Peptides against a protein of PDB entry 2QAS. Designs and how they scored, part 20

Target 1, 120 residues: chain A of PDB entry 2QAS
Amino acid sequence: PPEDLMQYEAMAQDALRGVVKAALKKAAAPGGLPEPHHLYITFKTKAAGVSGPQDLLSKYPDEMTIVLQHQYWDLAPGETFFSVTLKFGGQPKRLSVPYAALTRFYDPSVQFALQFSAPE

## One batch from the design tools (peptide; made by RFdiffusion4, then SolubleMPNN)

Design b1_p11_7_s1 (from b1_p11_7, 3 letters changed)
Fold by OpenDDE base, seed 1:
Structure b1_p11_7_s1 (fold): chain B 120 residues (1-120), chain A 11 residues (1-11)
Amino acid sequence: as target 1 above (120 residues)
Amino acid sequence: APSYLDEAPAF
């Protein structure tokens, strides 16, 4: 097959990562996500830029899924990464995830799903 | 739902 010098697949994936960013920005806005929308976000825990509690990341050495529904605080969706406070072991922990680390995004309320190729 | 899942649910 002909060589794709435009790297369209990468561009498409980046555009779709933008959907996640936009969704998180909606979630972070006053009032949060409109019911019944909620988000399942899966990412590579060892990807560059991922930051979180050692015990949590150790428990999920490859990838993990977080749920943004009823128990999340201080969601801060930046331009390259988002951070959020979630409870792990009963304690609030700050997690920072680059959009580039994402492997899947899902909103069960409308069955909207996205999959991504993420670096290790 | 829990904040963290061991495995993501199927689409």
Scores: peptide ipSAE 0.255, ipTM 0.819, DockQ to the pose 0.838
Fold by OpenDDE base, seed 2:
Structure b1_p11_7_s1 (fold): chain B 120 residues (1-120), chain A 11 residues (1-11)
Amino acid sequence: as target 1 above (120 residues)
Amino acid sequence: APSYLDEAPAF
């Protein structure tokens, strides 16, 4: 097959990552997501830019899924990454995840799913 | 409900 010098697949992936960013911005707005919408976000924990508690990241050496429904605080969706506070082991932990690290996005309420290629 | 999952749910 001919070489795609336009890298259309990558552009499409970036566009879809934009959906996640937009969804998170909606979630971060006053009142949060409209019920029953909630998000399952999966990402590579070793991807560049991922930051969080050592104990948390050590427990999930490859990838992990976070649930944004009722137990999350201070969701801050930036342009390249988002950060959020979640409870781990009963303690609040701050996690920062670049959108580029995402591998899956899912909203069970409407069964909307996205999958992404992310750095190993 | 858990905020962190060991395995991503099936779609």
Scores: peptide ipSAE 0.269, ipTM 0.829, DockQ to the pose 0.861
Fold by OpenDDE base, seed 5:
Structure b1_p11_7_s1 (fold): chain B 120 residues (1-120), chain A 11 residues (1-11)
Amino acid sequence: as target 1 above (120 residues)
Amino acid sequence: APSYLDEAPAF
């Protein structure tokens, strides 16, 4: 097939990353997500810009999935990354994840799923 | 659901 010099697939992927960002902004709004919506977010733990507790990231050297349903705090969806507080080992831990690090997004309530290519 | 999963759920 002819070479795509426009890189349409990448543009489409970036547009879809915008869906995740928008969804997180909805989740961060007062009242949170409308029930029964909740989010499963998978990302590469070693991707550039990912920040979190060493013990947690060491446990998941490739990728991990976080669940934003009932036990999350201070969700802050920025323009290039989001941060959120989750409890690990009973302690609150702050995670910062660039949208570019995402590999999967899923809302089980409506079976809405997205997949993304992320840096290795 | 737990906050962290060892394996991502299947779609």
Scores: peptide ipSAE 0.256, ipTM 0.822, DockQ to the pose 0.821
Fold by OpenDDE base, seed 4:
Structure b1_p11_7_s1 (fold): chain B 120 residues (1-120), chain A 11 residues (1-11)
Amino acid sequence: as target 1 above (120 residues)
Amino acid sequence: APSYLDEAPAF
């Protein structure tokens, strides 16, 4: 088949990453997500731009999944990355994740799922 | 559900 010099598949992937960004922006708005919607977000912990507590990242050397339902604070969805505070071992931990680091997005309430290619 | 998961749930 002909070579795709436009890289349409990559464009489509980025467009889908936009869905995650939009969903997080909805979650960050007053009142949060409409129940029973909640998010499971999986990302590569060693991807460029990912930052968080050393003990947490050490526990999840490849990828990890965070749950945004009832126990999250100060969700800040930027244009290239989002940051959020979650409890780990009973202590609040700040995590920053570039959208490019995502590998999976899931909303169990409606069984909506997305998968992405992320830096290895 | 916990905020961090050791394994992501199946789709």
Scores: peptide ipSAE 0.270, ipTM 0.827, DockQ to the pose 0.832

Design b1_p11_7_s2 (from b1_p11_7, 3 letters changed)
Fold by OpenDDE base, seed 3:
Structure b1_p11_7_s2 (fold): chain B 120 residues (1-120), chain A 11 residues (1-11)
Amino acid sequence: as target 1 above (120 residues)
Amino acid sequence: APSYLDKAPEF
């Protein structure tokens, strides 16, 4: 088949990462997500730009999923990454994740799912 | 309602 010199698939992936960013911005707005919407976000823990507690990241050496529903604080969706506070072992911990590190996004309430290629 | 999962539920 003919070669795609436009790299359309990569452009589409970037656009879809924008959907995640937009969803997180809605979640960060006053009042949070409208019920029953909530988010499952999966990412590569060793991807460039990922930062968080060493013990947490060590527990999940490949990828992990965070759940944004009831137990999260100070969600801050930036242009290239988002950060959020979650409790680990009862202690609040700050996690920062570049959108480029994402491998999966899911909202169970409406069964909306996205998958992404991410750095190994 | 856990905040961390090793793997999210299947689609």
Scores: peptide ipSAE 0.273, ipTM 0.831, DockQ to the pose 0.825
Fold by OpenDDE base, seed 4:
Structure b1_p11_7_s2 (fold): chain B 120 residues (1-120), chain A 11 residues (1-11)
Amino acid sequence: as target 1 above (120 residues)
Amino acid sequence: APSYLDKAPEF
């Protein structure tokens, strides 16, 4: 096939990552997500820019999924990454995830799903 | 309900 110098697939993927960012911004707004909407977000734990507790990330050396439904705090969706506080072993842990690290987004309430390519 | 999983459920 002819060479795509425009990198359309990458642009499309980035546009779709924008959906995740927008959804997280809705979640972070006062009142949170309208029930029953909630989010499953999967990302590569070793991707550049991912930061969090070592014990948690060591437990998930490839990918992990966070669930944003009832047990999350201080969701902060930035322009290139989001951060959120989750409980791990009963302790609050801050996790920071670049949108570029995402591999999957899912809202089971309406069965809306997105998949992304992310660095290994 | 957990806040994290080793993998997401299948679509």
Scores: peptide ipSAE 0.276, ipTM 0.829, DockQ to the pose 0.871
Fold by OpenDDE base, seed 1:
Structure b1_p11_7_s2 (fold): chain B 120 residues (1-120), chain A 11 residues (1-11)
Amino acid sequence: as target 1 above (120 residues)
Amino acid sequence: APSYLDKAPEF
């Protein structure tokens, strides 16, 4: 098969990562996500740029999923990463995740699912 | 619902 020097598949995957970013921006807007939308976001915990509490990341050495429904605060979706405050062990912890670290995105309310390849 | 999961539910 001929070489794809344009790397269209990678472009498409990047575009789909953009869907996650856009969804998070909607979630961060005043009023949050419209009911009943909520998000399951899975990412590689050891990917470059991932930052969070050591005890949490140690518990999930490969990947973990965060649920953005009712128990999250100060969601800040940037252009390359997002950060959010979640409670772990009853204490608020700040988690920062590059979009490049994502492996799965899911909104159960409409059964919308995305999967990505992420750096190990 | 929990805020953290070791694995997301099946699609």
Scores: peptide ipSAE 0.271, ipTM 0.832, DockQ to the pose 0.826
Fold by OpenDDE base, seed 5:
Structure b1_p11_7_s2 (fold): chain B 120 residues (1-120), chain A 11 residues (1-11)
Amino acid sequence: as target 1 above (120 residues)
Amino acid sequence: APSYLDKAPEF
């Protein structure tokens, strides 16, 4: 096959990452997500830009999935990364994840799924 | 639902 110098697949993937960003912005808006929508977000824990509690990240050395339904606070979806507060071990912990670190996005309520290539 | 999972549910 001919060489794709336009890198269309990468552009498409980037556009799809925009869907995740948009969904998170909806989740962060007043009232949150419309029920029964909720999000399962999977990301590489060692990807550049990922920041969070050491004990949590150590527990998930490769990737982990966070669930945004009822137990999350202060969701802040930025342009390149989002941050959210989740409880781990009974304590609130701040997690910051670049959209580029995502490997999977899923909304079980409507079975909407996206998968992405993330840096290893 | 828990806030963390070691793997995401199957699609």
Scores: peptide ipSAE 0.266, ipTM 0.829, DockQ to the pose 0.826

Design b1_p11_7_s3 (from b1_p11_7 with T7E D10A)
Fold by OpenDDE base, seed 5:
Structure b1_p11_7_s3 (fold): chain B 120 residues (1-120), chain A 11 residues (1-11)
Amino acid sequence: as target 1 above (120 residues)
Amino acid sequence: SPSYLDEAPAF
């Protein structure tokens, strides 16, 4: 096929990352997501900009999936990354994940899924 | 409900 100098695939991927950002902003709004919507977010734990508890990230050296349903706090979706507090080992831990690190987004309630290519 | 999953669920 002819060479795509416009890089449409990358543009489309970035647009779809915007969907995740928008969804998280809805989740962070007062009242949270409308039931029964909840989010499964998968990301590369070693991607640039990812930060979190060492023990947790060590347990998931490649990818991990977080669930935003009932047990999350202080979700803060920024423009380039989001942060959220989740309990690990009974302790609240702060995770910061750039949208660029995402590999999957899923809302089981409506079976809406997105996949992304993330940096290694 | 869990906050972390050992393996991502299938679509």
Scores: peptide ipSAE 0.250, ipTM 0.825, DockQ to the pose 0.855
Fold by OpenDDE base, seed 1:
Structure b1_p11_7_s3 (fold): chain B 120 residues (1-120), chain A 11 residues (1-11)
Amino acid sequence: as target 1 above (120 residues)
Amino acid sequence: SPSYLDEAPAF
């Protein structure tokens, strides 16, 4: 097959990562996500730029899924990464995740799903 | 209402 020098597949993936960013920005806006929307976000825990509690990341050495529904605080969606406070072991912990680290995104309320290839 | 899942749900 002909060589794709435009790298369209990568462009498409990046565009779809933009959906996650946009969704998180909606979630971070006053009032949060409109009911019943909520988000399942899966990412590679060892990807560059991922930052979080050592004990949490140790428990999930490959990838983990976070749920943004009722138990999250201070969601801050930046242009290249988002950060959010979640409780682990009963304690609030700050997690920072680059959009490039994402492997899947899902909103069960409308069965909207995205899947991505992410670096280890 | 967990914040973390050991396994992501199926699509």
Scores: peptide ipSAE 0.244, ipTM 0.820, DockQ to the pose 0.843
Fold by OpenDDE base, seed 4:
Structure b1_p11_7_s3 (fold): chain B 120 residues (1-120), chain A 11 residues (1-11)
Amino acid sequence: as target 1 above (120 residues)
Amino acid sequence: SPSYLDEAPAF
């Protein structure tokens, strides 16, 4: 096939990452997500820009999935990354994840799923 | 409900 110098696939992927960002912004709004909506977000833990507790990242050296349903606080969806506080080992841990690090997004309430190619 | 999963649920 001819060479795609426009990188349409990457543009499409970024557009879909925008869905995640938008969903997180809805989640961060007053009242949170409308029940029963909740989010499973999977990302590469070693991707550039990922920040979190050493013990957490060590436990998940490649990829991890976070659940945004009932146990999350201070969700802050920025333009390039989001941050959220989750409990790990009973302690609140702040996690910062660039949208570019995402590999999967899922809302089981409506079976909406997205998959992404993330940096290795 | 857990906040972290060792394995992502199937679609």
Scores: peptide ipSAE 0.265, ipTM 0.832, DockQ to the pose 0.845
Fold by OpenDDE base, seed 2:
Structure b1_p11_7_s3 (fold): chain B 120 residues (1-120), chain A 11 residues (1-11)
Amino acid sequence: as target 1 above (120 residues)
Amino acid sequence: SPSYLDEAPAF
């Protein structure tokens, strides 16, 4: 096939990452997500820009999935990454995840799914 | 409701 010098697939994937960002912004708004919507977000824990507690990242050396439904706090969706507080081992932990680190996004309530290629 | 999953659910 012809060589794609425009890299359309990558552009399309980045656009879809924007869907995740937009969804998180809705989740961060007052009142949170409209029920029954909730989010499963999977990302590469070793991707550039990922930040979190050492013990948490050690437990999930490759990928981890966070659930944004009932137990999350201070969700802050930025332009390039989002941060959120979740409890791990009974303690609140702050996690920061660049959208570029995402590998999966899923909303079970409407079975909306996205998959992404992330850096190894 | 868990916040972290060892294995993500299937689509």
Scores: peptide ipSAE 0.262, ipTM 0.833, DockQ to the pose 0.822

Design b1_p11_7_s4 (from b1_p11_7, 3 letters changed)
Fold by OpenDDE base, seed 2:
Structure b1_p11_7_s4 (fold): chain B 120 residues (1-120), chain A 11 residues (1-11)
Amino acid sequence: as target 1 above (120 residues)
Amino acid sequence: APSYLDAAPAF
């Protein structure tokens, strides 16, 4: 096939990453997500800009999936990354994840799924 | 209670 100098596929993926950002902003609003909506978010733990506790990131050297339903706190969806507090081994841990690090997004309540190519 | 880390569900 001819060379795509416009990089349409990458542009489309970036647009779809915007869906994740928008969904997280809804989740962060007062009252959270409308039931029964909840989010499974998978990301590359070694991607640039990913930040979290060493013990947690060391346990998941490739990808990690977090679930945003009942036990998450202080979700802060920024323009380029989001941060959230989750319990790991019973202890609260703060994660910061750039949207560019995402590889999967899923809302089981309506079977809405997205997949992304993320840097290795 | 379900795990909220590394749940890795199938699509």
Scores: peptide ipSAE 0.045, ipTM 0.659, DockQ to the pose 0.655
Fold by OpenDDE base, seed 3:
Structure b1_p11_7_s4 (fold): chain B 120 residues (1-120), chain A 11 residues (1-11)
Amino acid sequence: as target 1 above (120 residues)
Amino acid sequence: APSYLDAAPAF
């Protein structure tokens, strides 16, 4: 097939990452997500820009999935990354994840799923 | 109750 010099697949992937950002912004708004919506977010823990506690990231050397439903705090969806506080081992931990690090997004309430190729 | 960490959903 002809060579795609426009890189349409990459453009489509970036557009779909925008869906995750928009969903997180809804989640961060007053009142949070409308029930029963909740978010499963999977990302590469070693991707550039990922930040979090060493013990947590060490436990998940490749990918980690977080769930935003009942126990999360201070969700801050920025333009290039989001940050959120979750409990790990009973202690609050702050995670910062670039949207580029995402590999999966899922809302079980409506079975909406997205998959991404994340850079190393 | 479901786990909030590493609870990978099935697509």
Scores: peptide ipSAE 0.045, ipTM 0.653, DockQ to the pose 0.607
Fold by OpenDDE base, seed 4:
Structure b1_p11_7_s4 (fold): chain B 120 residues (1-120), chain A 11 residues (1-11)
Amino acid sequence: as target 1 above (120 residues)
Amino acid sequence: APSYLDAAPAF
């Protein structure tokens, strides 16, 4: 097949990542997500721009899933990455995750799922 | 108690 110089597949993936960004912005708005919506977000922990506690990231050398439901704080969905504070081992941990690092997005309340290609 | 940080689960 001919070479796709437009990189349409990557464009489509970026558009889908935009859904995650939009969902997180809804979550960050006053009142948070409407019940019973909540988010499972999976990302490559070694992707460029991922930032978090060393002890936490060391336990997840490939992928990590975070849950945004009842115990998250200071969700800040930026244009290229989001950051959020979650508890791990009873302690608050700040994570910063570029949207480009995402591999999965899931809202169990409506069984809405997205899957993404992410850098190794 | 629920885990808010976990290994990637299947859909």
Scores: peptide ipSAE 0.046, ipTM 0.656, DockQ to the pose 0.638
Fold by OpenDDE base, seed 1:
Structure b1_p11_7_s4 (fold): chain B 120 residues (1-120), chain A 11 residues (1-11)
Amino acid sequence: as target 1 above (120 residues)
Amino acid sequence: APSYLDAAPAF
């Protein structure tokens, strides 16, 4: 087949990553997400730009899924990455995740799912 | 809690 010099697949993936960013921005707005919406976000823990507590990241050497519904704080969705505080072992931990590190996004309330190819 | 950090969704 002919070569795709436009790289349409990559363009589509980038656009879909934009959905996650937009969703997180809605979640970070006053009042949070409209119920019953909540987010499952999976990412590669060793991807460039991922930052968090060593003990937590060491426990998940490949991928980790976080749930943004009842217990998350200070969600800060930037243009290239988002950061959020979650409790692990009862202690608050700050995570910073580039959108490029995402592998899956899911909102069970409406069964909306996305999958991405992330760097290894 | 771990349930919020390790809960792989079922698509």
Scores: peptide ipSAE 0.045, ipTM 0.663, DockQ to the pose 0.610

Design b1_p11_8_s1 (from b1_p11_8, 6 letters changed)
Fold by OpenDDE base, seed 1:
Structure b1_p11_8_s1 (fold): chain B 120 residues (1-120), chain A 11 residues (1-11)
Amino acid sequence: as target 1 above (120 residues)
Amino acid sequence: MEPLPPANDTE
């Protein structure tokens, strides 16, 4: 097959990562996500730029999934990464995740799903 | 697609 010198697949994936960013920005706005929307986000824990508690990340050496629904605070969706405070075993922890580290995005309320190829 | 188990507390 002919070579794709435009790298359309990569462009498409980046565009779709933009959907996650936009969704998180809506989630961070006053009032939060409109019910019943909630977000499941899966990412590679060892990807460049991922930051969080060592003990937590050690428990998930490959991928980790978080859900933004009932317990999330100080969601800050930047242009290249987002940070959020979540509770793990009752303890609040801060995570910083680059959009490039994402492997899955899912909103069960409308069965909207995205999958991405992310670097380790 | 089905949700993967979230690591954080949900309730």
Scores: peptide ipSAE 0.621, ipTM 0.911, DockQ to the pose 0.954
Fold by OpenDDE base, seed 5:
Structure b1_p11_8_s1 (fold): chain B 120 residues (1-120), chain A 11 residues (1-11)
Amino acid sequence: as target 1 above (120 residues)
Amino acid sequence: MEPLPPANDTE
């Protein structure tokens, strides 16, 4: 097939990353997500810009999934990345994840799923 | 698609 010099797929992917950002902004709003919506977010732990506890990230050398439903605090969805406090083994830890690092987004309540290509 | 096991505490 002919080469796509417009890189439409990449543009579409970026647009879809915007869906995740928008969803997180809704989750961060007062009252949180409307029940029963909750978000499963998977990302590459070694992607540029990902920040978090070394012990945690070391445990997940490739990808890790977090869920925003009952146990999340101070969700801050920025324009290029979001940060959130979650508990791991009872310990609160802060994660900062660029939207570009995402590989999966899923809301089981309505079976809405998105997959993305992320840096290896 | 199925949800992957979350790393964080959920309960």
Scores: peptide ipSAE 0.618, ipTM 0.911, DockQ to the pose 0.953
Fold by OpenDDE base, seed 3:
Structure b1_p11_8_s1 (fold): chain B 120 residues (1-120), chain A 11 residues (1-11)
Amino acid sequence: as target 1 above (120 residues)
Amino acid sequence: MEPLPPANDTE
């Protein structure tokens, strides 16, 4: 097949990552997500920019999935990454994840799914 | 596409 010097696939991937950012911004707005929407976010734990408790990240050496529905606090969706406080085994922990580290996004309420190739 | 098991507490 002919060479794609425009790198359209990469452009499309970046645009779709923007959907996740937009969704998180809606989740962070006053009132949170409109019921019954909730978000499953999967990311590469070793990707550049990912930050969190070492013990937690060590438990998930490749990918980790988090869900934003009932227990999440201080969701801060920035322009290049988002941060959020979640509970793991009853313990609150802060995670910071670049959108570039995402590999999957899913909202079961409407069966909306996205998949990405993330760099490390 | 199936939901992946979340690492954080859900309930």
Scores: peptide ipSAE 0.625, ipTM 0.911, DockQ to the pose 0.947
Fold by OpenDDE base, seed 4:
Structure b1_p11_8_s1 (fold): chain B 120 residues (1-120), chain A 11 residues (1-11)
Amino acid sequence: as target 1 above (120 residues)
Amino acid sequence: MEPLPPANDTE
């Protein structure tokens, strides 16, 4: 097949990243996500813009998955990245993740899944 | 799709 110089797949990927952003904005609204919805988010920990405790990120050298369901605070979904406070071993820690770093998004309650190609 | 193990505390 001919070469796609329009890069339609990349455009579609970016559009789908918008779904994640929109979902997080719903999660950040008062009352949070409507039950039983909850979000599993996987991202490349070494991707540009990823920020968090060094010891935590070092524990997950490639990818890390977080779940937003019962324990998450101060979720702030920005335009290019989101930040959230989660507990790890009982300790609250802040993570900042660019949407471009995402590799998976999943809501088990309705089996909605998205997969993305992210920079290594 | 199968959910991956989350790193954060869930309970």
Scores: peptide ipSAE 0.626, ipTM 0.915, DockQ to the pose 0.953

Design b1_p11_8_s2 (from b1_p11_8, 5 letters changed)
Fold by OpenDDE base, seed 5:
Structure b1_p11_8_s2 (fold): chain B 120 residues (1-120), chain A 11 residues (1-11)
Amino acid sequence: as target 1 above (120 residues)
Amino acid sequence: MEPLPAANDTE
């Protein structure tokens, strides 16, 4: 098979990462997501740029899934990463996750799913 | 596709 020197698949994935960014921007807007939409976001915890409490990240050495529905605060979707405050065992913790670290995005309310290849 | 277990508190 011919070699794709344009790397179209990577381009497509980057475009779809834009969907996640846009969705998070909607989630960050006043009033949050329109019900019943909520977001499951999975990312590689060891990916470059991922930041959070060491104890938490150590618990999830490969991937971690977070859900943005009932309990999330100060969601800040930047251009290259987003940050959000969530509770883990009752303790609020701040996570910063580059979009490039994402491996899965899912909104079960409409069964919308995206999967991505992310660096280790 | 099904939702994965979330790490954070949900309720």
Scores: peptide ipSAE 0.630, ipTM 0.914, DockQ to the pose 0.948
Fold by OpenDDE base, seed 4:
Structure b1_p11_8_s2 (fold): chain B 120 residues (1-120), chain A 11 residues (1-11)
Amino acid sequence: as target 1 above (120 residues)
Amino acid sequence: MEPLPAANDTE
Protein backbone atom coordinates (compact mmCIF):
# COMPACT_ATOMS: atom_id res chain seq x y z
CA PRO B 1 0.00 0.00 0.00
CA PRO B 2 1.24 3.48 -0.89
CA GLU B 3 1.01 4.71 2.69
CA ASP B 4 1.84 1.53 4.54
CA LEU B 5 4.48 2.78 6.93
CA MET B 6 5.00 -0.72 8.28
CA GLN B 7 6.00 -1.93 4.82
CA TYR B 8 4.19 -5.21 5.30
CA GLU B 9 4.57 -6.22 1.68
CA ALA B 10 8.34 -5.95 1.92
CA MET B 11 8.29 -8.02 5.09
CA ALA B 12 6.20 -10.65 3.33
CA GLN B 13 8.56 -10.67 0.37
CA ASP B 14 11.52 -11.23 2.65
CA ALA B 15 9.71 -14.02 4.43
CA LEU B 16 9.00 -15.67 1.10
CA ARG B 17 12.65 -15.32 0.11
CA GLY B 18 13.23 -17.38 3.23
CA VAL B 19 11.32 -20.19 1.57
CA VAL B 20 13.84 -20.17 -1.25
CA LYS B 21 16.70 -20.22 1.21
CA ALA B 22 15.17 -23.14 3.06
CA ALA B 23 14.56 -25.02 -0.17
CA LEU B 24 18.15 -24.51 -1.24
CA LYS B 25 19.38 -25.73 2.11
CA LYS B 26 17.40 -28.91 1.57
CA ALA B 27 18.87 -29.18 -1.90
CA ALA B 28 22.38 -28.79 -0.49
CA ALA B 29 21.93 -31.55 2.08
CA PRO B 30 23.28 -35.04 1.42
CA GLY B 31 21.16 -36.76 -1.14
CA GLY B 32 19.96 -33.53 -2.69
CA LEU B 33 16.38 -32.78 -3.55
CA PRO B 34 13.88 -35.61 -3.33
CA GLU B 35 12.76 -36.59 -6.78
CA PRO B 36 11.06 -35.23 -8.76
CA HIS B 37 11.61 -31.84 -7.17
CA HIS B 38 13.81 -29.40 -9.06
CA LEU B 39 14.19 -25.65 -8.86
CA TYR B 40 14.01 -22.86 -11.38
CA ILE B 41 15.49 -19.68 -9.98
CA THR B 42 15.32 -16.33 -11.75
CA PHE B 43 17.25 -13.27 -10.65
CA LYS B 44 18.30 -9.81 -11.74
CA THR B 45 21.82 -10.12 -13.07
CA LYS B 46 22.74 -6.52 -12.34
CA ALA B 47 21.51 -6.55 -8.77
CA ALA B 48 24.02 -5.70 -6.08
CA GLY B 49 25.96 -8.72 -4.93
CA VAL B 50 25.38 -10.88 -7.99
CA SER B 51 28.70 -12.40 -8.97
CA GLY B 52 29.83 -14.63 -11.79
CA PRO B 53 31.79 -14.68 -15.03
CA GLN B 54 31.48 -11.36 -16.79
CA ASP B 55 30.96 -12.91 -20.19
CA LEU B 56 28.13 -15.05 -18.86
CA LEU B 57 26.35 -12.26 -17.04
CA SER B 58 26.74 -10.01 -20.06
CA LYS B 59 24.59 -12.41 -22.05
CA TYR B 60 21.74 -11.77 -19.64
CA PRO B 61 21.57 -8.02 -19.09
CA ASP B 62 18.28 -8.10 -17.17
CA GLU B 63 17.28 -11.48 -15.77
CA MET B 64 18.72 -14.94 -15.83
CA THR B 65 17.14 -18.26 -14.95
CA ILE B 66 19.04 -21.26 -13.68
CA VAL B 67 17.74 -24.73 -12.97
CA LEU B 68 18.92 -27.02 -10.22
CA GLN B 69 18.10 -30.56 -11.19
CA HIS B 70 20.70 -32.76 -12.85
CA GLN B 71 23.85 -30.68 -13.07
CA TYR B 72 24.76 -28.59 -10.06
CA TRP B 73 27.68 -28.78 -7.66
CA ASP B 74 28.84 -27.30 -4.38
CA LEU B 75 25.56 -25.60 -3.63
CA ALA B 76 26.23 -23.34 -0.69
CA PRO B 77 23.14 -21.57 0.62
CA GLY B 78 24.29 -18.86 2.96
CA GLU B 79 22.20 -16.49 5.00
CA THR B 80 22.14 -13.62 2.52
CA PHE B 81 23.17 -15.29 -0.72
CA PHE B 82 23.74 -18.69 -2.22
CA SER B 83 26.48 -19.87 -4.51
CA VAL B 84 26.49 -22.80 -6.87
CA THR B 85 28.57 -24.31 -9.64
CA LEU B 86 26.73 -24.95 -12.88
CA LYS B 87 27.79 -25.84 -16.38
CA PHE B 88 27.32 -23.44 -19.25
CA GLY B 89 28.26 -24.77 -22.63
CA GLY B 90 30.05 -27.57 -20.89
CA GLN B 91 32.12 -25.27 -18.73
CA PRO B 92 31.70 -25.18 -14.96
CA LYS B 93 31.14 -21.70 -13.60
CA ARG B 94 30.46 -20.37 -10.13
CA LEU B 95 27.55 -18.04 -9.46
CA SER B 96 26.78 -16.13 -6.30
CA VAL B 97 23.27 -14.73 -6.00
CA PRO B 98 21.82 -12.72 -3.14
CA TYR B 99 18.32 -13.76 -2.20
CA ALA B 100 17.38 -10.11 -2.60
CA ALA B 101 18.12 -10.38 -6.32
CA LEU B 102 15.52 -13.09 -6.89
CA THR B 103 12.49 -12.42 -9.03
CA ARG B 104 11.07 -15.91 -9.45
CA PHE B 105 11.21 -19.34 -7.87
CA TYR B 106 9.47 -22.34 -9.36
CA ASP B 107 9.31 -26.06 -8.69
CA PRO B 108 7.45 -27.59 -11.63
CA SER B 109 7.08 -30.94 -9.89
CA VAL B 110 4.43 -29.54 -7.58
CA GLN B 111 3.75 -26.29 -9.43
CA PHE B 112 4.96 -24.23 -6.50
CA ALA B 113 5.72 -20.69 -7.56
CA LEU B 114 6.92 -17.50 -5.94
CA GLN B 115 7.49 -14.12 -7.51
CA PHE B 116 9.42 -11.25 -6.02
CA SER B 117 10.04 -7.62 -6.68
CA ALA B 118 13.78 -7.17 -6.84
CA PRO B 119 15.80 -3.97 -6.82
CA GLU B 120 16.39 -2.76 -10.35
CA MET A 1 3.06 -20.89 -14.53
CA GLU A 2 5.56 -22.40 -16.92
CA PRO A 3 9.27 -22.93 -16.49
CA LEU A 4 11.44 -20.25 -18.00
CA PRO A 5 14.33 -21.10 -20.28
CA ALA A 6 17.29 -22.00 -18.11
CA ALA A 7 20.73 -20.69 -18.92
CA ASN A 8 22.72 -23.63 -17.62
CA ASP A 9 23.23 -27.07 -19.06
CA THR A 10 20.65 -29.55 -17.82
CA GLU A 11 21.56 -32.90 -19.35
Scores: peptide ipSAE 0.634, ipTM 0.917, DockQ to the pose 0.932
Fold by OpenDDE base, seed 1:
Structure b1_p11_8_s2 (fold): chain B 120 residues (1-120), chain A 11 residues (1-11)
Amino acid sequence: as target 1 above (120 residues)
Amino acid sequence: MEPLPAANDTE
């Protein structure tokens, strides 16, 4: 089979990661996400650029999932990564996650799902 | 696809 020197699969994955970025930007806008939309985001915790409390990340050596619905604050979706404050066991903690670290994106309200191949 | 368990507090 011929070799794909264009790396179309990677291009497609990057484009789809853009959907997550766009969705987060909507979530960060005044008023937040329109009900009933909410986002489940799964990422590789050991991926380059992932930052957060060591105790928290240690509990999830491979992947962890966060949900943005009722409790999220100061969501800051940048161009290469997003940061957000969430509560874990009642304690607010800040996470920074590169879009490249994502492995899954899901909005149950409309059953919209995306899966990604992310290096760890 | 079904939601995965979220690590953060949801309510």
Scores: peptide ipSAE 0.627, ipTM 0.914, DockQ to the pose 0.960
Fold by OpenDDE base, seed 3:
Structure b1_p11_8_s2 (fold): chain B 120 residues (1-120), chain A 11 residues (1-11)
Amino acid sequence: as target 1 above (120 residues)
Amino acid sequence: MEPLPAANDTE
């Protein structure tokens, strides 16, 4: 088959990553997400730019899924990455995740799902 | 698609 020198699939993937960024910006706005919307975000823990407690990341050597619904604080969705404070076993921890590290996004309230190919 | 188990505390 013909070779795609335009790399349309990659461009489409980047556009879809923008949906996640936009959703997080809504979640970070005053009042948070409109109920019952909540976000499941999955990312590669070893991807470049991912940062957080070593013990936590070591527990999830490949992928990790977090949910933003009832317990999340100081959500800061930047242009290339977002950071958020979540509780793990009762302990608050800060995570910083580049959008490029994402592999899955899901809002079960409306069954909206996105999947991505993240770099190693 | 089904929800994946979340690592963080949810309740």
Scores: peptide ipSAE 0.634, ipTM 0.914, DockQ to the pose 0.962

